# Ledger of designs, part 70: peptides against a protein of PDB entry 3OAK

Target 1, 145 residues: chain A of PDB entry 3OAK
Amino acid sequence: DDLEQYLDEKILRLKDEMNIAAQLDIDTLNKRIETGDTSLIAMQKVKLLPKVVSVLSKANLADTILDNNLLQSVRIWLEPLPDGSLPSFEIQKSLFAALNDLPVKTEHLKESGLGRVVIFYTKSKRVEAQLARLAEKLIAEWTRP

## One batch from the design tools (peptide; made by RFdiffusion4, then SolubleMPNN)

Design b1_p19_4_s4 (from b1_p19_4, 8 letters changed)
Fold by OpenDDE base, seed 3:
Structure b1_p19_4_s4 (fold): chain B 145 residues (1-145), chain A 19 residues (1-19)
Amino acid sequence: as target 1 above (145 residues)
Amino acid sequence: SEGVELMEEERELAEKEFL
């Protein structure tokens, strides 16, 4: 199926782009810590966010997203940064919103480790209350009998 | 359920990795 192949390639490219963006931001922040140069700002994820949101919001891409383990990249994007800070509020908000609409199954959670980071958001005192509630909602959904 | 069991494991790991 030509369309299926096209969609797989699209998602895999995005996954790669997301991973690169995350690593570049980590590198930037590590350099900031090492040099004390406060002008260094991690912006790669923020720049890519609109594209990520666009893809995650498309119902017709859900299976492709899940089958290609894009959730692993979502996990990476949500992880605490080297300086202990969290990704931008907009990244958190957008990703949790997108996750809420995806038919995530246990198998996807196992292969991505997404549950681990979402649980973190339910417990961290650095997380905005509204996002903590969204995280709790996801956990509740994923732990249904 | 499978989901409950997984999340319990992930919770323990989250405490070690992120908290």
Scores: peptide ipSAE 0.704, ipTM 0.957, DockQ to the pose 0.887
Fold by OpenDDE base, seed 1:
Parts: C-alpha cells; sequence; structure tokens
Structure b1_p19_4_s4 (fold): chain B 145 residues (1-145), chain A 19 residues (1-19)
C-alpha cells in the first residue's frame, strides 16, 4: 500500500546515506594516512548518527528496516577503520542498543553479515568492556536453540 | 541450530577479516 511504499523508500534513502557517510570517512582516514595531515577528521557518520538512531528506535519501522537489509549498513558502520581505530564510542553504544531491540532473525544475519562484526566486538582488545558484553548478549540471542 | 551454525561460520570469517 501507499504507506508501506513510503516507508520502504525512506529506509532505502537512509541506507544509501549511511553507506556514503561510511565511505567518506574511510576516504578521509586513508588520505590522513597518505599525507600525514592530522587535521583530517572523519565525522560523516557522527553527523548522521542522530537520524540513524531516530529511525532505528521506531518499533513500527522494524519490519521495513529488516526487509530492506539496513543491517548491512549497520555492519559497515561498526567495522574497524583504515587506521585501525573503531567508530566513536557513541556510534557503538547507540547501534548496539538499537540492535538489542530489533527482532533480528537468522535470515537477516545471513544477508547482512552483521554477526561477523558483532563477533569481532566480543574478541577485540580495543573495545570497551561494557560494549563487548552487549555484543556477547546479541550473539547469545541469535544462537538460541 | 541454524543460528549456531551461521555464527560459527561468521566467527571464522571474522578472524580472517578483522583479527
Amino acid sequence: as target 1 above (145 residues)
Amino acid sequence: SEGVELMEEERELAEKEFL
């Protein structure tokens, strides 16, 4: 129906914006490494984060989020950056909180690869303990018999 | 379970890709 189509388009636009933001930050950090210019700061994801959180927090958008594979973009946002650093603490915290409230199923994990990066957060020494525990909680939920 | 099998595969891939 009309509403469903509107919501699909909204989520697909956000997905595109998230992917662009991630790539721009990668480009910035690659240039920082190449040139040594420490004034270059990757902040496109941080700039877009409030919009992402707003969408992910809406229960009535859960099906649309999952059906359009927005979780693939969430995975991309959580990946380590070219300089070996992780996305900001605020990004990590917000996304893990949002993931905890979504009815994620195995089929969504398969098409997004989200499990791969969440497992990374359970193992990495660069991750704060509180976020590692959140990652472990998600893995436990997704591996229930 | 299907979820367990998937996460085992993803764990192996995570080690190659991120660790």
Scores: peptide ipSAE 0.705, ipTM 0.957, DockQ to the pose 0.885
Fold by OpenDDE base, seed 5:
Structure b1_p19_4_s4 (fold): chain B 145 residues (1-145), chain A 19 residues (1-19)
Amino acid sequence: as target 1 above (145 residues)
Amino acid sequence: SEGVELMEEERELAEKEFL
């Protein structure tokens, strides 16, 4: 099916773009640590965030998103950065909001490792209380009988 | 449940990887 192929390719391209953005930000922050140049700012994920949010909000893309393991890239975006900091508050808030509306199943959690990073957000003292509560809500939903 | 068991494993991994 032409439409199915188009949607798969669209999601796979976004997945690749997300992974590249994450790596570029990591490279920037590593260089900042090595050189002490505080003018180096990691902004690749922030620049791509509107596109990510737009795609994740499309109900007709839910199956394609989950089947192509885009959640693995969401996990990568939520992970702590080389300097020990977390991704921007806006990235956290946007992604948790998007995750709340996706029909995530155990198989998707297993193949993406998303549960691991969300659990981190329930435990870390560096996370804002409102986002920790959102993380807890997701874990509760994913562990229902 | 399967979800509970998975999250228990992921919790242990999270502690090693992020905490």
Scores: peptide ipSAE 0.701, ipTM 0.956, DockQ to the pose 0.877
Fold by OpenDDE base, seed 4:
Order: structure tokens, then C-alpha cells, then sequence
Structure b1_p19_4_s4 (fold): chain B 145 residues (1-145), chain A 19 residues (1-19)
């Protein structure tokens, strides 16, 4: 199936781009901590966010997204940063919105570890109330009988 | 359910990793 192969490659490329963006931001913030250079700003995820949102919002890509474990990269994007801060509010909001519309199953949670970070968002005092509620909603959905 | 069991495990891991 040529279309299936094309979509797989598209998602895998995005996954790679997301992972690179996350690592670059981590590297930037680690350097900021080490050097004290406050001019160092982690912007790679923010720059890529529109593309991520665009892909995650496409219903026809849902199966491809889930089958290629793009949720692992979503997890990475949601993790606390080296300075203990969270990714930007916009990243959080966009990703939680996208997750709400995906037919995530237990098998996808197992292979991505996404549940772990979402649980963190239900407990962290640094998370905005509206996003904590979204995280709680996801956990409730994923723990349905 | 499998989901409940998994999330309980992930909760424990989340506490260790992030909290």
C-alpha cells in the first residue's frame, strides 16, 4: 500500500523532528544553567508546534500516529525540562487537546509511557487548573473498564 | 482492566520520576 507507506514515512519523519527539537531545547537549557547565559532560550519545540498540531488534528492520520508510536514523542515534549519548568502553556494546551481526540488504547500507552507524564500533570502544583482537568479526563478515559 | 493496572504502575513510576 503506497499510501500507507507514505503516511508512515511522514509520521516517522515528524517523530524524528520532534525528538530532535526536544533534545535541542534540553541542550539549550542545560547550557543556560551551566553558563548563566540568560540569552539562551529554548525555542525548538515552539517553532515545530504548529506542524505537530496540524498532524495530530488529522483524523486520517490517527492510525498512523498510533501505530508508529508518535505518542512517545508527545510524552517527551510534555516532560519537565532541566530547570524543572514545564513546556510552554501553549504546548501543553495543544497537546492535551490533540490527545483528547485520539483513540488511544492501552497498548499505545504501554509503548509510549504517555500515561506516566499525564499522571504527573494531574498532581503537579505547577500545572494550570484547566490543564490538570484535561489530564484527569484523559486518565479517566484510559482507565475505563 | 488492563488500563487500570497499567495506570497504577505508571502512577508509581511518575512519582519516582517526576515528583
Amino acid sequence: as target 1 above (145 residues)
Amino acid sequence: SEGVELMEEERELAEKEFL
Scores: peptide ipSAE 0.704, ipTM 0.957, DockQ to the pose 0.894

Design b1_p19_5_s1 (from b1_p19_5, 7 letters changed)
Fold by OpenDDE base, seed 1:
Structure b1_p19_5_s1 (fold): chain B 145 residues (1-145), chain A 19 residues (1-19)
Amino acid sequence: as target 1 above (145 residues)
Amino acid sequence: SELFEEMIKEGEELAKKYN
């Protein structure tokens, strides 16, 4: 119906915006490595973060989020960066918190690749302890019978 | 779940790559 179509378009637009933000930040960091210019700072994801968190927090958008594989873009935002570093503390914390309220199923974890990445966060030596615990909490919830 | 076991393996391999 009209509402369903509207919600699909809303989520697909956000998905596109997230993917663009991620690529722009990757481009910035690659240029930083190439030129040695440490003044180059990747800021596109953090600028968009409030909008992402707002959408993920809406219960009425849960089905649309999962059906359109928005979690693929969430996964992209959580992946290691070109220099091997991780996204900002704020991005990690906000996304883990938002994911906790979604009715995520195993099929969503597989089709988005998010399962692999969150497990990575439970094993990585580069992750802050409190964020590793949030990742572990998600894994525990997703593996519940 | 077989799918989840695969994800665990892949996640561990990713961690080894960056640790």
Scores: peptide ipSAE 0.653, ipTM 0.948, DockQ to the pose 0.828
Fold by OpenDDE base, seed 5:
Structure b1_p19_5_s1 (fold): chain B 145 residues (1-145), chain A 19 residues (1-19)
Amino acid sequence: as target 1 above (145 residues)
Amino acid sequence: SELFEEMIKEGEELAKKYN
């Protein structure tokens, strides 16, 4: 119906915006590596983060979020960057917190690739201890019978 | 589950790549 279509379009638009933000940041970081210009700062994801968190926190959007595989874009935002570094502390913390309130199932983890990446955060030696604990908490919740 | 075990394996491999 009209509402379902509106919600689908809303989530798909955000998904596209997230993917664009990720690519723009990758482009910025690659240019920084190529030119050595340390004034080049990747800020697109950080700028969009409040909107992402706001949408992920809406209970009435949960089904639409999961059905449209928005978690794929969340996964993209959590993947290592071109220089091998991880996304900012704020991005990790905010996304892990938001994910904690979603009714994520194993099928969603597989179709998005998010399961693999969050497990990575529990195994990485470079992840801050505080954030590793958040990742571990998510894995524990997702493996509950 | 088998599906989750596969994700564990893949996550561990990703960690080895960047550790």
Scores: peptide ipSAE 0.658, ipTM 0.948, DockQ to the pose 0.829
Fold by OpenDDE base, seed 4:
Structure b1_p19_5_s1 (fold): chain B 145 residues (1-145), chain A 19 residues (1-19)
Amino acid sequence: as target 1 above (145 residues)
Amino acid sequence: SELFEEMIKEGEELAKKYN
């Protein structure tokens, strides 16, 4: 129906924006590595984060989020960066919090690749303890019978 | 599930790569 179509378009637009932001940050960081110019700061994801969190927090968008595989873009935002570092603390914290409220199923984890990445956060020595606990909580919830 | 177990394996491998 009209509403469903509207919501689909909304989520797909955000998905595209997220992917673009991620790529721009990757490009920035790669250039930083190549040139040594430490003034280059990847900020695109951070700038878009409030919008992402807002969308993920809306219950009426849950089905649309999952059906359109927005979690793939969430996964992309959580993946390690070119310099081997992880996304900012704020990005991790905000996304983990938002994910906790979504009715994520195993199939969504598979099609998005998010399952693998969140498990990574439970095993990584580079992740702050607070965030590792959030990741563990997600895994526990997703594996619930 | 077997699918999730596979994800666990993959996640662990990813962690090993960056640890």
Scores: peptide ipSAE 0.657, ipTM 0.948, DockQ to the pose 0.840
Fold by OpenDDE base, seed 2:
Structure b1_p19_5_s1 (fold): chain B 145 residues (1-145), chain A 19 residues (1-19)
Amino acid sequence: as target 1 above (145 residues)
Amino acid sequence: SELFEEMIKEGEELAKKYN
């Protein structure tokens, strides 16, 4: 119906915005590596983060979020960066917190690739202990019968 | 599930790559 279509379009627009932000940050970091210009700072994801968190926090959008595979864009935001570093502490913390409130199923983890990445955060030696614990809590929740 | 076990293996391999 009209409402469902509106919600789908809203989520798909956000998904596109997230993907663009991620790519722009990657481009910035690659240019930083190529030129040695340390003044180049990747800020696109950080700028969009409040909007992402706001959408993920709305219970009435849960089905639309999962059906449109917004978690794929969440996964993209969590992947290691070109220089081998991880996304900012704030991005990790905010996304892990938001994911905790979604009724995520194994199928969503597979189609988005998010399962693989969150498990990575439980195994990585570069992840802050506090954030590793958040990732572990998500895994525990997702493995429940 | 077996699907989840596959994701565990993939996540572990990703960690090995960056550790």
Scores: peptide ipSAE 0.659, ipTM 0.949, DockQ to the pose 0.809

Design b1_p19_5_s2 (from b1_p19_5, 5 letters changed)
Fold by OpenDDE base, seed 2:
Structure b1_p19_5_s2 (fold): chain B 145 residues (1-145), chain A 19 residues (1-19)
Amino acid sequence: as target 1 above (145 residues)
Amino acid sequence: SELFEEMIEEGEELAEKYN
């Protein structure tokens, strides 16, 4: 119906915005590596983060979020960066917190690739202990019968 | 599930790559 279509379009627009932000940050970091210009700072994801968190926090959008595979864009935001570093502490913390409130199923984890990445955060030696614990909590929730 | 076990293996491999 009209409402469902509106919600689908809203989520798909956000998904596109997230993907663009991720790519722009990657481009910035790659240019930083190429030129050695340390003044180049990747800020696109950080700028969009409040909007992402706002959408993920709305219970009435849960089905639309999962059906449109917004979690794929969440996964992209969590992947290691070109220089081998991880996304900012704030991005990790905010996304892990938001994911905790979604009724995520194994199928969503597979189609988005998010399962693999969150498990990575439980195994990585470069992840802050506090954030590793948040990732572990997500895994515990997702493995429940 | 077997699907989840596959994701565990993939996540571990990713961690090994960046550790």
Scores: peptide ipSAE 0.644, ipTM 0.945, DockQ to the pose 0.809
Fold by OpenDDE base, seed 3:
Structure b1_p19_5_s2 (fold): chain B 145 residues (1-145), chain A 19 residues (1-19)
Amino acid sequence: as target 1 above (145 residues)
Amino acid sequence: SELFEEMIEEGEELAEKYN
């Protein structure tokens, strides 16, 4: 129906925006590596984060989020960056918190690649302890019988 | 599940890569 179509378009637009933001940040960081210009700071994801969190927090969007594989873009935002660093603390914290309230199923984890990445966060020595615990909480929830 | 076990393995491999 009209509402369903509207919501699909909304999520797909956000998905595109997220992917663009991620790529722009990657481009910035790659340029930083290439030029040595430490004034180059990747800010696109951070700028878009409030919108992402807002959407992920809406219960009425859960099905639309999952059906359109928005979690793929969430996964992209959580992946290690070109310089090997991790996304900002705020991005990790906000996304893990938002994911906790979504009815994520194993198939969603697989099709998005998010499962692999969140497990990574439970094993990484570079992740802040409090964020590793959030990742562990997600894994525990997703493995619930 | 088998699918989840695969994800665990992949996640661990990713961690090993960046640790």
Scores: peptide ipSAE 0.644, ipTM 0.945, DockQ to the pose 0.840
Fold by OpenDDE base, seed 4:
Formats: C-alpha cells, structure tokens, sequence
Structure b1_p19_5_s2 (fold): chain B 145 residues (1-145), chain A 19 residues (1-19)
C-alpha cells in the first residue's frame, strides 16, 4: 500500500546514505594512510548517526528496516576501518543500543552479515569492555530459542 | 542453529585477524 511504499523508500534512501557515508569515510582514512595527512578526519558516519539512530528507534519502521536489509548498512558501519581501527565509541554504542530493540532473526543476521560482525565485537581485544558487553547481550538475545 | 554456528566461526576468525 501507499504507506508501505513510502516507508520502503524512506529506508532505502537511508540505506544508500549510510553506504555512501561509510565509503566516504573509508576513502578519507585510506587517503590519510597514504599521505600521512593527519588532518584528514572521517566524519561522515558520525554526522549521519543521529538520523540512523532515529530511524532504528521507530517501532513502526522495524519491519521495513528488516525487510529492506538496512542491517547490512549497519554491519558496514561496524566493520573495522582501513587502518584496522574500529568505528568510534559513539557509533558502536548507539548502534548496539538501537539493535537491541529490533526483532532481529537469524535470517536477518545472515543476509546482512551483522551476526558475524557482532560476534567479532564479543571476541575482539580492541573493543572496550562496555561495548563488548552490549555485543554479548545482542548475541544472547539473538540466540534465544 | 547451524547457520548461527557458522556466524560464530566467522566472527571468531575476524577477531583473530584483528587481535
């Protein structure tokens, strides 16, 4: 129906924006590595984060989020960066918190690749303890019978 | 599930790569 179509378009637009932001940050960081120019700062994801969190927090968008595989873009935002570092603390914290409220199923984890990445956060020595606990909580919830 | 077990393995491998 009209509402469903509207919501689909909304989520797909955000998905595209997220992917673009991620790529721009990757490009920035790669250039930083190549040139040594430490003034290059990847900020695109951080700038878009409030919008992402806002969308993920809306219950009426849950089905649309999952059906359109927005979690793939969430996964992309959580993946290690070119310099081997992880996304900012704020990005991790905000996304983990938002994910906790979504009715994520195994199929969504597979099609998005998010399952693999969140498990990574439970095993990584680079992740702050607070965030590792959040990741563990997600895994526990997603593996519920 | 088997699917989730695969994700666990993959996640662990990813962690090993960056640890």
Amino acid sequence: as target 1 above (145 residues)
Amino acid sequence: SELFEEMIEEGEELAEKYN
Scores: peptide ipSAE 0.641, ipTM 0.944, DockQ to the pose 0.843
Fold by OpenDDE base, seed 1:
Structure b1_p19_5_s2 (fold): chain B 145 residues (1-145), chain A 19 residues (1-19)
Amino acid sequence: as target 1 above (145 residues)
Amino acid sequence: SELFEEMIEEGEELAEKYN
């Protein structure tokens, strides 16, 4: 119906915006490595973060989020960066918190690749302890029978 | 779950790559 179509378009637009933000940040960091210019800072994801968190927090958008594989873009935002570093503390914390309220199923984790990445966060030596615990909490919830 | 076991293996491999 009209509402369903509207919600699909809303989520698909956000998905596109997230993917663009991620690529722009990757481009910035690659240029930083290439030129040695340490003044280059990746800021596109953090600028968009409030909008992402707002959408993920809406209960009425849960089905649309999962059906359109928005979690693929969430996964992309959580992946290691070109220099091997991780996204900002704020991005990690905000996304883990938002994911906790979604009715995520195993099929969503597989089709988005998010399962692999969150497990990575439970094993990585580069992750802050408190964020690793949030990742572990998600894994525990997703593996419940 | 077989799918989840695959994700665990892949996640561990990713961690080994960056640790």
Scores: peptide ipSAE 0.639, ipTM 0.944, DockQ to the pose 0.828

Design b1_p19_5_s3 (from b1_p19_5, 5 letters changed)
Fold by OpenDDE base, seed 1:
Structure b1_p19_5_s3 (fold): chain B 145 residues (1-145), chain A 19 residues (1-19)
Amino acid sequence: as target 1 above (145 residues)
Amino acid sequence: SALQEEMIKEGEELAEKYN
């Protein structure tokens, strides 16, 4: 119906914006490595983060989020960057918090690849302890028998 | 499940790559 179509379009637009932001940040960091220009700072994801959090926090969008595989873009945002660094503390914290409130199922983890990345955060030696605990909580919920 | 085992394996491999 009209509402469902509107919601689908909203989520698909955000998905596209997230993917673009991720690529632009990757491009910035690659250029920083190539040129040595330490003034180059990747900020596209941080700028878009409030919008992402707002959408992920809306209960009425949960089905649309999951059906359109927005979690694939969430996974992309959480992946290590070209220089081996991780996304900002704020991005990690905000996304893990948002994921905790979504009814994520096994099929969504398969479609998005999110499970692999979140497990990485439970094993990484570079992740802050409080964020590792959030990742562990998610894995525990997703792997319940 | 098979999917859970796959996720765990792949996540551990990713961690080994960056640790």
Scores: peptide ipSAE 0.505, ipTM 0.917, DockQ to the pose 0.891
Fold by OpenDDE base, seed 4:
Structure b1_p19_5_s3 (fold): chain B 145 residues (1-145), chain A 19 residues (1-19)
Amino acid sequence: as target 1 above (145 residues)
Amino acid sequence: SALQEEMIKEGEELAEKYN
């Protein structure tokens, strides 16, 4: 119906925005590496983060989020950056918190690749202990019998 | 499940790559 279509379009637009933000940040960081210009700072994801968190927190959007594979874009935002570093502490914390409230199923983890990345966070030496524990909590929830 | 095991394996491999 009209509402369902509206919600789908809303999520798909956000998905696109997230993907663009991720790519722009990657481009910025690659340029920083190439030129040595330390004034180049990747800020696109951080700027969009409040909107992402807002959408992920809406209970009425849960089905739309999962059906449109927004978690793929969440996964992209969590992936290591060109220099091997991870997204900002705030991005990690906010996304892990938001994920905790979503009814994520195995099929969603498969189609998004999110499970693989979150497991990475439980094993990475670059992750703050606090966030590693949040990742572990998610994995425990997703792997429960 | 098989999918979960695969997911775990892939995550561990990713960690090995960046650690």
Scores: peptide ipSAE 0.511, ipTM 0.917, DockQ to the pose 0.909
Fold by OpenDDE base, seed 3:
Structure b1_p19_5_s3 (fold): chain B 145 residues (1-145), chain A 19 residues (1-19)
Amino acid sequence: as target 1 above (145 residues)
Amino acid sequence: SALQEEMIKEGEELAEKYN
C-alpha cells in the first residue's frame, strides 16, 4: 500500500545515503594515507549518524529496516577502516544501542553480514571495554535458542 | 546452529586479522 511504499523508499534512501557516506569517508582516509595530509578528516558518517539512529529507533520501521537489509549498511559502517582503525566511539555506541531494540533474526545476520562483524567487536583488543560488552550482549541475544 | 557457528568463526578470524 501507499504507506508501505513510502516506508520502503525512506529506508532505501537512507541505505543509499549510508553507503555513500561510508565510501566518502573511505576515500578521505585513503587520501589522507596517500598524501599524509592530516587535515583530511572523515566526517560523513558522523554527520549522518543522527538520522540513522532516529530511523533505527522507530518501532514502526523495524520490518522495513529488516526487509530492505538496512543492516548491511550498518555492518558497513562498523567495519574496520582503510588504516585498520575502527569507526568512532560514537558510531559504535549509537549503532549497538540501536541494534539492541531491533527484532533481528538469524537470517538478517546472514544476509547483512552483521553477525560476523559484531562478533569481531567482542574479540577485538582495540575496542573499548564498554562497547565490547554491548557487542557481547547483542551476540548473546541473537544466539539464544 | 551451523550459521551461528560460521558467524563466530568468521568473526574470530576477522579479529585475528586486525588484532
Scores: peptide ipSAE 0.507, ipTM 0.918, DockQ to the pose 0.871
Fold by OpenDDE base, seed 2:
Structure b1_p19_5_s3 (fold): chain B 145 residues (1-145), chain A 19 residues (1-19)
Amino acid sequence: as target 1 above (145 residues)
Amino acid sequence: SALQEEMIKEGEELAEKYN
C-alpha cells in the first residue's frame, strides 16, 4: 500500500546515503595516505550517524529495514578502513546498540554479511573491551537454537 | 547450523587478517 511504499523509499534513500558516506570517507582516507596530508579527515559517516540511529531505533521500521537489506549498509560502516583502523568508537557503539533491538534472523545476516563482521569485532585485538562485549551479546542472540 | 558455522569461520578469518 501507500504507506509501505513510502517506508520502502525512505529506507532505500537512507541506504544509498549510507553507502555514499562510506565511500566518500574511504576516498578521503585513501587520499590522506597517498598525499600524506594529515588534515584530511573522514567525516561523512559521523555526520549521518544521528539519522541512521534515529531510523534504526524506530520499531515501526524494523520490517522495512530488514526487507530492504539496510543491514548491508550497517555492515559496510563497520568494516575496517583503508588505513587499517576501525570506525569511530561512537559509530561502533551506536550501531551495536541499535542492532540489539532488531529482530535479526540468520537470513538477514547472510544477505548483508553482517554476521561475519560482528564476529570479527568479538575476535579483534583492536576493539575496545566494552564494544567487544556488545558484539558478543549480538552473536549470542543470533546463534541461539 | 551450517550457515552459522560459516559465518563464524569467515569472521575469524577477517580477524586474523587484521590482528
Scores: peptide ipSAE 0.512, ipTM 0.918, DockQ to the pose 0.850

Design b1_p19_5_s4 (from b1_p19_5, 6 letters changed)
Fold by OpenDDE base, seed 1:
Structure b1_p19_5_s4 (fold): chain B 145 residues (1-145), chain A 19 residues (1-19)
Amino acid sequence: as target 1 above (145 residues)
Amino acid sequence: SKLFEEMIEEGERLAEKYN
């Protein structure tokens, strides 16, 4: 119906915006590595984060989020950066918190690649203990019988 | 779940790559 179509388009637009933000930040960091210019700072994801969190927090958008594989863009935001570092503490914290309220199924984890990445966060030495525990909590929820 | 076990293995390999 009209509402469903509207919501699909909304989520797909956000998905595109997230993917663009991620790529722009990657480009910035690659340029930083290439030139040594430490004044180059990747800020695109941080700027978009409030909008992402807002959308992920809406219960009425859950089905649309999952059906359109927005979690793929969430996965992209969580992946290691070109210099081997991880996204900002705030991005990690906000996304892990938001994921907690979504009815994520195994099929969503597979099609988005998010399962692999969150497990990575439970094993990485570069992750803050506080955030590793949040990742572990997600894994525990997703593996419930 | 076999599918989830594969994800675990992949996630562990990813961590090994960056640790």
Scores: peptide ipSAE 0.611, ipTM 0.941, DockQ to the pose 0.832
Fold by OpenDDE base, seed 3:
Structure b1_p19_5_s4 (fold): chain B 145 residues (1-145), chain A 19 residues (1-19)
Amino acid sequence: as target 1 above (145 residues)
Amino acid sequence: SKLFEEMIEEGERLAEKYN
């Protein structure tokens, strides 16, 4: 129906925006590595984060989020960056918190690649303990029968 | 599940790569 179509378009637009933000940040970091200009700061994801969190937190969007594989973009935002660093603490914290309230199924984890990445966060020695615990909580929820 | 176990293995490998 009209509402469903509207919601699909909304999520797909956000998905595109997220992917663009991720790529722009990657470009910035690659340029930083190439030029040595430490003044180059990747900020596109951080700028978009409030919008992402807002959308992920809306219960009425859950089906649309999952059906359109928005979790793929979430996964992209959580992946290690070109310099080997991880996304900002705030991005990790906010996304893990938001994911906790979504009815994520194994199929969504597979099609998005998010499962692999969140497990990474439970095993990484570079992840803050607080965030590792959030990742572990997600894994625990996703492994429930 | 088999699928989830594969995710675990992949996640562990990813961690090993960046640790």
Scores: peptide ipSAE 0.616, ipTM 0.941, DockQ to the pose 0.836
Fold by OpenDDE base, seed 4:
Structure b1_p19_5_s4 (fold): chain B 145 residues (1-145), chain A 19 residues (1-19)
Amino acid sequence: as target 1 above (145 residues)
Amino acid sequence: SKLFEEMIEEGERLAEKYN
């Protein structure tokens, strides 16, 4: 119906914005590595984060989020960066928190690749302890019968 | 599930790559 179409378009637009932000940050960091210009700071994801969190927090968008595989973009935002670092503490914390409120199923983890990445966060030595615990909580929830 | 087992393996490999 009209509402479903509106919500689909809303989520798909955000998905595009997230993907663009991720790519711009990757480009920035790659250039930083190539040029040695430490003044180059990747900030596109951080700038968009409030909007992402806002959308992920809305219960009425849950089905649309999952159906349109927005979790793929969430996964992209969580992947290691070109310099081997992880996305900012705030991005990790906010996304892990938001994911707890979504009825994520195995099929969503498969089509998005999010499961693999969150498991990575439970095993990584580069992750802050409190964030590793959040990742572990997600895995525990997703592996429930 | 087999899917989750695969995800665990892949996640562990990813961690090993960056640890």
Scores: peptide ipSAE 0.612, ipTM 0.941, DockQ to the pose 0.808
Fold by OpenDDE base, seed 5:
Structure b1_p19_5_s4 (fold): chain B 145 residues (1-145), chain A 19 residues (1-19)
Amino acid sequence: as target 1 above (145 residues)
Amino acid sequence: SKLFEEMIEEGERLAEKYN
């Protein structure tokens, strides 16, 4: 119906915006590496983060979020960057917190690739202890029978 | 589950790559 179509389009638009933000930040970081210009700062994801968190926090959007595989874009935002660094502390913390409130199932983890990446955060020696604990909590919830 | 075990293995390999 009209509402379902509206919600689908809303999530798909956000998904596209997230993917664009990720690519723009990658482009910025690659240029920073190539030119040595340390004034180049990747900020597109940070700018969009409040909108992402707002959408992920809405219970009435949960089914639409999962059905349209928005978690794929969340996964993209959590992946290591071109220089091998991880996304900002704020991005990690905010996304882990938001994910905790979603009814994520194993099938969603597989189709999005998010399961692999969150497990990475539990195994990485470079992740802050506080964030590693958040990742571990997610894994514990997702493996609950 | 088998599916989750596969994700664990993939996540571990990713960590090994960047550690």
Scores: peptide ipSAE 0.614, ipTM 0.941, DockQ to the pose 0.827

